# Peptides against a protein of PDB entry 7PB4, part 19

Target 1, 105 residues: chain A of PDB entry 7PB4
Amino acid sequence: KMLNIKEYKEKLLSTLGEFLEDHFPLPDRSVKKKKKNIQESSVNLITLHEMLEILINRLFDVPHDPYVKISDSFWPPYVELLLRNGIALRHPEDPTRIRLEAFHQ
Target 2, 218 residues: chain B of PDB entry 7PB4
Amino acid sequence: DALQMAVGYFEKGPIKASQNKDKTLEKHLKTVENVAWKNGLASEEIDILLNIALSGKFGNAVNTRILKCMIPATVISEDSVVKAVSWLCVGKCSGSTKVLFYRWLVAMFDFIDRKEQINLLYGFFFASLQDDALCPYVCHLLYLLTKKENVKPFRVRKLLDLQAKMGMQPHLQALLSLYKFFAPALISVSLPVRKKIYFKNSENLWKTALLAVKQRNR

## One batch from the design tools (peptide)

Design b1_p11_2_s2 (made by RFdiffusion4, then SolubleMPNN; from b1_p11_2, 4 letters changed)
Fold by OpenDDE base, seed 3:
Structure b1_p11_2_s2 (fold): chain B 105 residues (1-105), chain C 218 residues (1-218), chain A 11 residues (1-11)
Amino acid sequence: as target 1 above (105 residues)
Amino acid sequence: as target 2 above (218 residues)
Amino acid sequence: MLRLMIQELLE
């Protein structure tokens, strides 16, 4: 069972990786650091691939609580993309937490 | 100046509406509206106010009014648009605000300084085609953004599926025609040769304002 | 679309 899950993860990530990079890349924050003191917390955004990896890992590591807290590193368009496509679900009581949808239906 | 004070109010002002706060809010909103329609707004002012309008900081009525006056003096920063799309995805704005944003984006498209980052958002815009309320405007936006590299078999299939579901919509036909132009082998279906590309509501809310902007920048 | 793509990629 664990091997099948790992293989599934690897297959999913390998097959989706190129697609996600090509069609859903992160915007280049080439915004020149003009000195204005706005503490825009330079939160480094993670890729959609990395986000999926986190969700998959959480599902396997903590299957009874497979939810991941949405951090500032989660680009909102990616979160929305996952939710709209039924890849992820929000926690029913905590909208700041999402889990990978069980594809085994 | 009055505009800086107004922008500062929206940026830093209290979130909780009290009755006396409504008069102040209205005053500042009118200031922004007056300057925007008369002279246009600086790119920095649009950056601030656009994010505020989409962040859900204020009510829908206020957000709508702010968004309607996002008229550039010269250019709109592509970074502002990227940030705006991010806010749309947070889900704190109404459906009507989303529609208005796409209308705005189409209307102001030529005034955006660069398109490189916006082009990277192609997939996200394409995903929004499933929203019936957004579909006409998203098709128009995609028509403006589409390059040969964006025309993929899966997107063609999706557009054809949408056409099967929604019927032969003029905006969808326009986008499909462009797709066929770039990749004729992917679209075997005979598209009616529409000589005129027609997008619904080609009359944007900003027609007069856009003419004024073009005149000022000549 | 993405779901279908994921499904197609998994098939």
Scores: peptide ipSAE 0.160, ipTM 0.840, DockQ to the pose 0.150; fails the geometry check
Fold by OpenDDE base, seed 5:
Structure b1_p11_2_s2 (fold): chain B 105 residues (1-105), chain C 218 residues (1-218), chain A 11 residues (1-11)
Amino acid sequence: as target 1 above (105 residues)
Amino acid sequence: as target 2 above (218 residues)
Amino acid sequence: MLRLMIQELLE
């Protein structure tokens, strides 16, 4: 029974990953290395899948403080997507922190 | 060049020491407005100013005026549009600015140099359909972007749900008709045969300017 | 759809 749950979870994560890649891909940063010194902070953006994993892990690891700080690696459209669809919530006092919405209520 | 000085002012921000900050700002804004409406702006200038308008660096009145002046001399870089969409999602601009941006994006769609990256944003635009203020303009944008590959069962369901909520809106009907064209098997509902596709504010704020741009680039 | 998929993952 436990093995079946793990396999099911892995399959679901894989399917979700494919869906997210197909419908919500990161824009190709044409790293046009135009050398001009504008420190466009080459912040490596994480995938939506990775963002969700971070949120899920935080919820399970620290359920009493399930909030994650929004970093520069969080692509703003992804944050907005999660918030607008009710998948994530902003901290009421700190808009730089978000949590996964507890769907089990 | 007066335009370069104006763009530089907006990029670097107001120098603290000027007693007449408002007069200086107005001077530079008028410079940008004059050049944009007469000659259009270079893609690099649009890239800088568009980001400034959406970043929340200045007040809503200034941002609105800048955005209204985002008229290309030749082309708009798709990278500028991708960055702009990112700024919209940061939430530092007003709702009215967001509406204006989508109106601008629809109006300037043909002047964007490439569409590959914009097409990748399809899902994000589609997610914005739930915003009542944006919905008419997003439908128009999606009408321009939609390919057969974008027509999925879950999106059809979402559009039908929106129709159930807000009624048979002309802009929504236009998009649904396109979806039915690409995937008739997914839409069992009979759609009224509209001879004319209607989108809200089909006559955009830039009509005269765009005609002038097209004439100069012929 | 995305919400449903995430809900299924959390369940």
Scores: peptide ipSAE 0.117, ipTM 0.837, DockQ to the pose 0.392
Fold by OpenDDE base, seed 1:
Structure b1_p11_2_s2 (fold): chain B 105 residues (1-105), chain C 218 residues (1-218), chain A 11 residues (1-11)
Amino acid sequence: as target 1 above (105 residues)
Amino acid sequence: as target 2 above (218 residues)
Amino acid sequence: MLRLMIQELLE
């Protein structure tokens, strides 16, 4: 039974990943390395799928503090997408932290 | 060059030591406005100033004035638009600034050099339809962006839900009509056959400026 | 749709 749940979860995550890649892809940063000094912080943006995985894992691993700190790897449109769709919530006291919405009906 | 100095001021920020910070700001802002409306701005200048306007570095009044003068001399870089959308999502700009940006984006759409990356943002724009203030302008933008591959059952459902909530808005009807054109099987609802598609603010703030840009680039 | 998919993952 537990194996089936894990496999099901993995399948769902995979399907979700494909959906997210199709409909919410990262913009192709033309990393034209023009040499000049503007430290465009080469922060590698993570996929929406990876972001969701982080949030899900935090919810399960630390249910009493399910908040994840928004890093520079979090593309702002993804954060906004999650917040607007009620998938994630900002911490009431720290806007730099977000959690998955407890869909526990 | 006065314009370069003005852009540099906005990019680097005010040098702390000036007693007349407000006067200096106004001077540089007027310089940008004057050049933008007369000649348009280079793509690089728009890239810098657009991000500044949306970053929350300056007050809402300044940001609004900057956005209003984001008039291209020739083209706008697609990358500037992608970056701008990112800044909009950071939440440091006002709601009015967001509305103005989408109005600007629709008005300047034909002057954007490429659309490939903007098309990838389709889902994000679509998600913004739920914002009542943005909805009319986002519908117009989506009308310009929508391809057959974007028309999905879940998006049709969302549009119909929005219509149920907001009523039969002309901008929603326009977008739905386009969706029906691409995927008639997904939309069973009879849409009123409107010969003319009407979006809010058919006359944009930049009408005169855009005419001038088109004349210069003929 | 996305919300529903995530909800299914969390159940």
Scores: peptide ipSAE 0.167, ipTM 0.844, DockQ to the pose 0.344
Fold by OpenDDE base, seed 4:
Formats: sequence, structure tokens, C-alpha cells
Structure b1_p11_2_s2 (fold): chain B 105 residues (1-105), chain C 218 residues (1-218), chain A 11 residues (1-11)
Amino acid sequence: as target 1 above (105 residues)
Amino acid sequence: as target 2 above (218 residues)
Amino acid sequence: MLRLMIQELLE
């Protein structure tokens, strides 16, 4: 029974990943490597799938403080997407921290 | 060049603690405005100034004036638009600036060099339909971007739900009609056959400038 | 849809 739940979760995550890649892909940074001076923040942006995984894991691992600090790897449109759809919430006192909304409330 | 100095001022900030910061700012802003309306701006200048206008570096009045003069000499880089959308999501710009940006984006749409990356932002624009202030302009933008592949059952449902909430808006009907054109099986609702699609004339602010740009590029 | 999918993942 537990194996079936795990497999089901993995399948759901995979399906979600495919959906997110199809509808909310990262922009191609294919901008020509012209000159170094614009600190193209060499920060590797994470996928929306990875961002959700981080938020989910934090909720399960640290349920009393389920907030994740927004890093430079968090693409702002993804953050806004999660917030606008009620998937994530900002910390009331620290707007740099977000949590996954508990749907079971 | 006066324009380069002005752009540099906005990009790097004031070099000297000028006693009269406001006069210097106004001088550079007027320089940008004059060149933009007379000749248009280069793609690189638009890239810099557009980001500045949306970053929240300056006050709303200054940002609004900068954004209003984002008139291309020839083309706008799609990369500038992608970056701009990112800045909009950071939330440092006012609601009025966001509205103005979408109006600008619709007005300048034909001057954007490529649409591939902008098309990838389709889902993000669609998510902005729920904002009542943005909805008319986002519908217009989506009308320009929508391909058959974008027309999905869940988006149809969202549009119909939005129509139920907001009523039959001309801009929403225009988008729904396009969706029905691409996927008639997904939209069973009879849409009024409007011969003319009426979007709010977002171009009114730039109409004269756009005509001038088109004449120069013929 | 995204919210529903996430909700299903969390149940």
C-alpha cells in the first residue's frame, strides 16, 4: 500500500513536471554572450517543478516553519504565479519568505 | 552625446552629488523624451531604460514618463520584454505602471524582433487575466499571441468563469472567439458574431509616434 | 488546474 502511494506520488510529480515544462518553461537565456559587463547574474534559475519540490519538502520537513527564503535562483514570474494562484503565501512579516499553502485547511 | 549621458544617468545614477538633483533628472528625462518622440530609441537604449522604469529605482512619476517614451527607432528586443515581465513580477512598480506596460507591449508588439520567447510567457500572461485593471490589455495581448496549441480545456474553462464573473466584456469575447476558431469543439457556447473585434485603443498614447516610426522604416 | 494538481500531490 505504501509503495503504491509512493509510485502514485511519483507519477503525479512527473505529470506535473510535464505540465509545468509545457506551459511555464524558463526563458531561453540564449542571449548572445556579448560583453561581461552586465553582471548577468550567473545565477542558475531553477524550474518551477524544482521550486515546488523545495516548497513541498520544506512543508513536510519543517511544518512549524514551512517558509522558504526566496533566492536569486527563484525566477520572479514563478514566484508571482504561485502567489497569484494561491499555491504559495508570503510570510506576513518577511516578504522574502514564501510557503506552500496548506490546502487541508 | 546628450542621449548617452541621459541614459547613463538613469543606469548608473547621479555621478556627482549635484546640489540640484531634480533639475539634472528633469534635464536628462527631457533629453530622452525629445529623442524618443523625434527619432525613436535604439534597441539597446530601450533595453536599459525599460528595465529602469520597471525596477522601482525611481519614483512612479519618473517611471511613467520613461515608459511613455519607450518608442523604438527600428525594433525592440524580445529579451527586453522578457526581462521587463520579470521586473513586473518583482512588485516594485505601481499598478498604473503595470497597466501602462501592457498597453505599451500591445502598442509596440509589431516592433518586437522575435516572438518565440514571448510566446513561452503565454501562461504567465494568461494568469494575469484575473487582475481587473490588466484584463482588457492582457486579453488583447493574448489575442495577438494565441496559437492553436495554447487553446486548452482548462484555459477555456477559466475564460468562461471569468466571463461569468465580469460579464460579457468585448475584450474577453474577442479572445473567446479566437479560442473557438482554433478549437470549436471546446466552446459549445454561442458567441455573438462580432464582425469587428474592439479592444481598448491602447495605441492612442503612441499613435503619432508609431506612424512616424513606420514612415521612417519604409 | 495547477492548484488542483498540487493539492492532489499533497493529499
Scores: peptide ipSAE 0.180, ipTM 0.844, DockQ to the pose 0.368

Design b1_p11_2_s3 (made by RFdiffusion4, then SolubleMPNN; from b1_p11_2, 4 letters changed)
Fold by OpenDDE base, seed 4:
Structure b1_p11_2_s3 (fold): chain B 105 residues (1-105), chain C 218 residues (1-218), chain A 11 residues (1-11)
Amino acid sequence: as target 1 above (105 residues)
Amino acid sequence: as target 2 above (218 residues)
Amino acid sequence: MLREMIQKLLE
């Protein structure tokens, strides 16, 4: 029974990953136009899938403080998407921190 | 060059030493406005100024004036649009600025050099339909972007739900009609055959400028 | 749909 649950969760994660890649992909920033001077800080943006994994892991690992600090790797449209759909919430006192919504309870 | 100095001022910020910060700001704004309406702006200038207008670096009045003069000489880079969408989500710009941006995006759509990356943002634009202030303009944008591959059952359901909530809005009907055209099996509801698709005239602010741009690029 | 998918994952 436990094996079936694990397999089921893995399948759900895979399906979610495919959905996110199809409908909410990262923009291809790879057009390195050699414009020399703009040190666009090579901030590597993470995928929406990776962002959700971070939020889920934080919720389980630190349930008393389930908030994640928004880093430069968090693409703003992804943050907005999660907030608008009620998937994530901002910390009431610190807008730079977000948590996964406890809608599973 | 007066334009280069003006763009540089907005990019680097005001040099602290000038007691007349407001007069200097106004001078540079007027310079940008004059050049933009007369000749249009280069893609690089639009890239810089568009980001400044949406970053929250300046007040709403200044940002509005900058956005109104984002008129291309030839083309707008799709990269500038992608960056702009990111700035909109940071929350440092006003609701009115967001509306103005979408109006601008619709008005300038044909002058964007490529659409591949903008098409990838389809899902994000679609998610903005729930904003009542943005909905008419987002529908227009989606009408321009929608391909057969974008028409999915879950999006059809969302549009129908939105129609149920907001009523039969002309801009929603226009988008639904396009969806039905691409995927008639997904939309069982008889849509009134409106011969005329009516979107809010987003182009009114730039009508004269757009005509001038088209004439220069013939 | 996205919310529903995440909800199922967390159940």
Scores: peptide ipSAE 0.407, ipTM 0.895, DockQ to the pose 0.322
Fold by OpenDDE base, seed 2:
Structure b1_p11_2_s3 (fold): chain B 105 residues (1-105), chain C 218 residues (1-218), chain A 11 residues (1-11)
Amino acid sequence: as target 1 above (105 residues)
Amino acid sequence: as target 2 above (218 residues)
Amino acid sequence: MLREMIQKLLE
């Protein structure tokens, strides 16, 4: 039973990953290396899949404070997507922190 | 160049030492407006100013005016649009600004140099359909962007759900009709035979400007 | 659909 559950979850994760890649890919940063101002710290954006993993892990690891701080690696459209779809919630007192929504079974 | 000074002002922000900050701001804003409506703006200028308008750096009134004068001389860079969408999601712009942006995006769609990156944003635009204020304009945008590969069962369901919620809106019907065209098997519901597609275009703020742009680029 | 997929994952 446990093996079946694990396999099922792995399949779900894989399916989710494919779905996210297909429908919500990161834009190709045509970083036009405009030569001049070097200092735009090319913040590497993480995938939506990675973002969700972070949120899920936080929920399980620290259930009493399941909030994750929004970093520069969080692409704003992804954050908005999660919030609008009720997948994530902003911290009531700190808008820079979000958590995975508790899905009541 | 007056335009360069104006763009620089918005990009770098007001110099603290100016006693007449409002007058200076208005001067530069008028400069941008005048050039934009007369000649259009270069893609680089649009890139800068569009981000400024959506970043929340200035007040809503200023942002609105900037966005209204995002008229290209020739083309708009798709990169500017991608960046703009990111700024929209940061939440520092008003709802009215978001609406205006989508109106702008629809109006300027043909002047965007490439569509490859914008097409990648399809899912994000689609997610914005649930916003009642944005829905008409997003439908129009999606109508322009939709390809056969975008027509998926889950999106069909979402559109039908929206229709159930808000009624048979012309903009939803237009998009659904396109979906049915690409994937007739996914939409079993009989759609009214519309001879004409109706989107909210009567309020196109840029109609005259766009005609001028097209004339200059012939 | 995304929400549903995530819900299933969390079950």
Scores: peptide ipSAE 0.415, ipTM 0.898, DockQ to the pose 0.327
Fold by OpenDDE base, seed 1:
Structure b1_p11_2_s3 (fold): chain B 105 residues (1-105), chain C 218 residues (1-218), chain A 11 residues (1-11)
Amino acid sequence: as target 1 above (105 residues)
Amino acid sequence: as target 2 above (218 residues)
Amino acid sequence: MLREMIQKLLE
């Protein structure tokens, strides 16, 4: 039964990943290194899928403090998407931290 | 030149030592405004200034003025728009600035050099429909962006839900009509056959400027 | 839909 649940969750994650890739892909940053000084922040943005995984893992690993610090790898539109859809919440005292919404009663 | 100095000022920030910070700011802002309305701005200048306007580096009044003068000489870079959307989501700009941005985006849509990356942002724009202040302009933007591939059952449901909540808004109806055109099987609701699609005239703020841009680029 | 998918995942 536990294996079935794990497999089911893996399938769900995979399906979710496909959905996210299809509908919320990262913009192709033309890394054309044109030499000029515009510090295009070389920060590697993570996918929405990866972001969600981080949030989910934090929720399960540290349920009493399920907040994740928003890093430079967090693409702002993704953060906003999660917040607007009620998937994530900002920490009431620290706007740089977000948590996955506890949908489970 | 004066424009380069002005752009540089906004990019690098005010040099701390000037007692007349406000006067200097106003001078540079007027320079940008003057050039933008007379000749338009280069794509690189728009790239810099647009991000500044949305980053929250300056006050709302300044940001609004900058955004209002984001008038291209020829084209706007798609990359600038993508970056701008990112800044909008950081939350350092006012709601009014966000509205103004979407109005600007709709008004300047034809002057954006490419649409491939903007089309990838479809889902993000769609998510912004729930914002009452943005909804009319986002609908217009989506109307311009929507392809058959974007019309999905879950989006149809969301639009119908919004319509139920907000009423039969002309901008929602326009978007729904387009959705029905692409995917008639997904929309069973009889939409009033409106011969004319009515969006808020977002371009009104730039009407004269847009005419001038078109004339220069003929 | 995204929310629903995540909810199912968390169940």
Scores: peptide ipSAE 0.413, ipTM 0.894, DockQ to the pose 0.347
Fold by OpenDDE base, seed 3:
Order: C-alpha cells, then structure tokens, then sequence
Structure b1_p11_2_s3 (fold): chain B 105 residues (1-105), chain C 218 residues (1-218), chain A 11 residues (1-11)
C-alpha cells in the first residue's frame, strides 16, 4: 500500500516536471574550464524535480524521520524556494536538514 | 599590486594571526574601495569579491562596504550574478545586504555582459516579491527582465494579490503595466494610464561611478 | 502556483 502511494505520488510529480523546468530551470554553468586550479568541485546540481522526489521518497520511506540532509547537489535557490513557499521545513535542531511540510489544513 | 594583495586577503583570509587584524582588514578594504571608485574593478575581481560579500565570511559592515564598491571597469559577468543569487539564498547575509544586492543589480544591470542565465532566474526573483523589503527593487529588476514568455496567468494573479495587500504601489503598477503590454488579455483590470514609469532610484548610490564607467567604455 | 501544485501532490 505504501509502495503504491509512493508510485502514485511519483507519477503526479512527473506531471510537475514541465512546470518546474519551464519556470525554475538550473542555470547552465557554461563555466569555461579556464585552467585556473581552483578546484571548483564541479558539484553536479540536481533539478528541482529530483530534489522533490528525494524529499517525497524520504517522507514515505522514513516517515518518523522524514528529513533529508542538504547536500552540495542542492542548489540554494531551490532550497530557499521550497522553504519560502512553505513546501519544506528546516529541522528545528539541524538547519542542514529539511523535510516536506505536512500540508495539514 | 596592492589590489591583488587586497583581493587575495579577502579570498584566502588572514594567513597570519596578526595582532592587528582589524587594521589589516581596513587597509585592504580601503584599497579595494579606492580602485573600484577610481577605475572600476575587473570582472574577475568582482566575481571573487561579490561572492565574499554574500557568503557571510565577514561581518555585515564589511560585506556592505565590499558590495558598495562592486563597480565594474567594463562588464560584470552574468555568472557572477548567478553565483551571487545562490549565496543570497544560503541565508548567511543580512536582510539589508539582500536589499543592497538588488539595488546593485538594478543599478549595474546594463553592465552585465549577458542576460541569458539571469533570465532563467526570473522565477526565483518573482518569488522574492513577497518580501516587503525587497519588493520595490525586485519589481524594478523584473521590469528589466520581463519578456512575453514570462507573463503567465499565475504571475498576474500573484501581482494582483500583492497589489490588493500592499496597495497600488508605483513599482507594482509599473510591472503590471508591462505585463499588460505583453498580455493584455490576462489583465482585465483597468490600470491607471501611467505615462511615467516610476521606480525608486536604486542607482543613486552609484550615480557618479556609473557615469565614470560609461565614459571609460565610450 | 507551485505551492498549490505541491499541495495537490501531497494530498
């Protein structure tokens, strides 16, 4: 039953993909590899869609601890967008962890 | 040169536990300020210093001073702006710094080399309209960025909702007028025919510097 | 709009 719900939510999330890509795309880091040794760790940023999938999966897989640790792959504007819109919440004791908001009316 | 040393100081931090950290900081800050206002900064220097100002590495006073002297010699890289927006979202800078950044961004908009990537940030800027302190400046920025493809029904609704909440603000009216221009069918409400677009003079802080930049690039 | 869409998703 939980798996079915997860799959259903993932399907619904896929319908948001076009919207997310259209309105909140990742910037193209056309950072020309100029030779300067700054090990800017080419951290591969994930899409907002992928970020939401991670958050949803965590909510269903570990409902008693639905928090996801913010990694370097999380683009800060996406995190801020989710927090500002009340879609996600920071962990009260660990600001590096976020969860999906329970939209309980 | 002195500028390189100053930029290096801010980038790498104080190497030596010098007894007079504050004096050294002030010296380097003054160096950056002097060069920036006199000649402008190279795009690479702005890239480094802008990120430092927004990263929370230094205190608010220092960050503010750095941001105020982000004056280009020629151009600002759009990549620097994209990175800066990312730093703003990390939440290590003050609200006043955020306001100052948007003022800076509006003031320096014409000196940004490309707009392709910054246009992709449209949705993120739009989301910042709900911040009362940022709203006037974000409206101005959006006015500069808005294309026909950005004018969507949900954004129109959001702007109208903001107007209902905040009143008929000149900056909101300006943006709404532009939206109506691109998509008249989406805005059924009669907007007062404002012949003059009115935004706060965000560029006033850099007026003299901007004139100098334009003169150098003629 | 995004919030509304996500809300529907989480319902």
Amino acid sequence: as target 1 above (105 residues)
Amino acid sequence: as target 2 above (218 residues)
Amino acid sequence: MLREMIQKLLE
Scores: peptide ipSAE 0.408, ipTM 0.897, DockQ to the pose 0.301

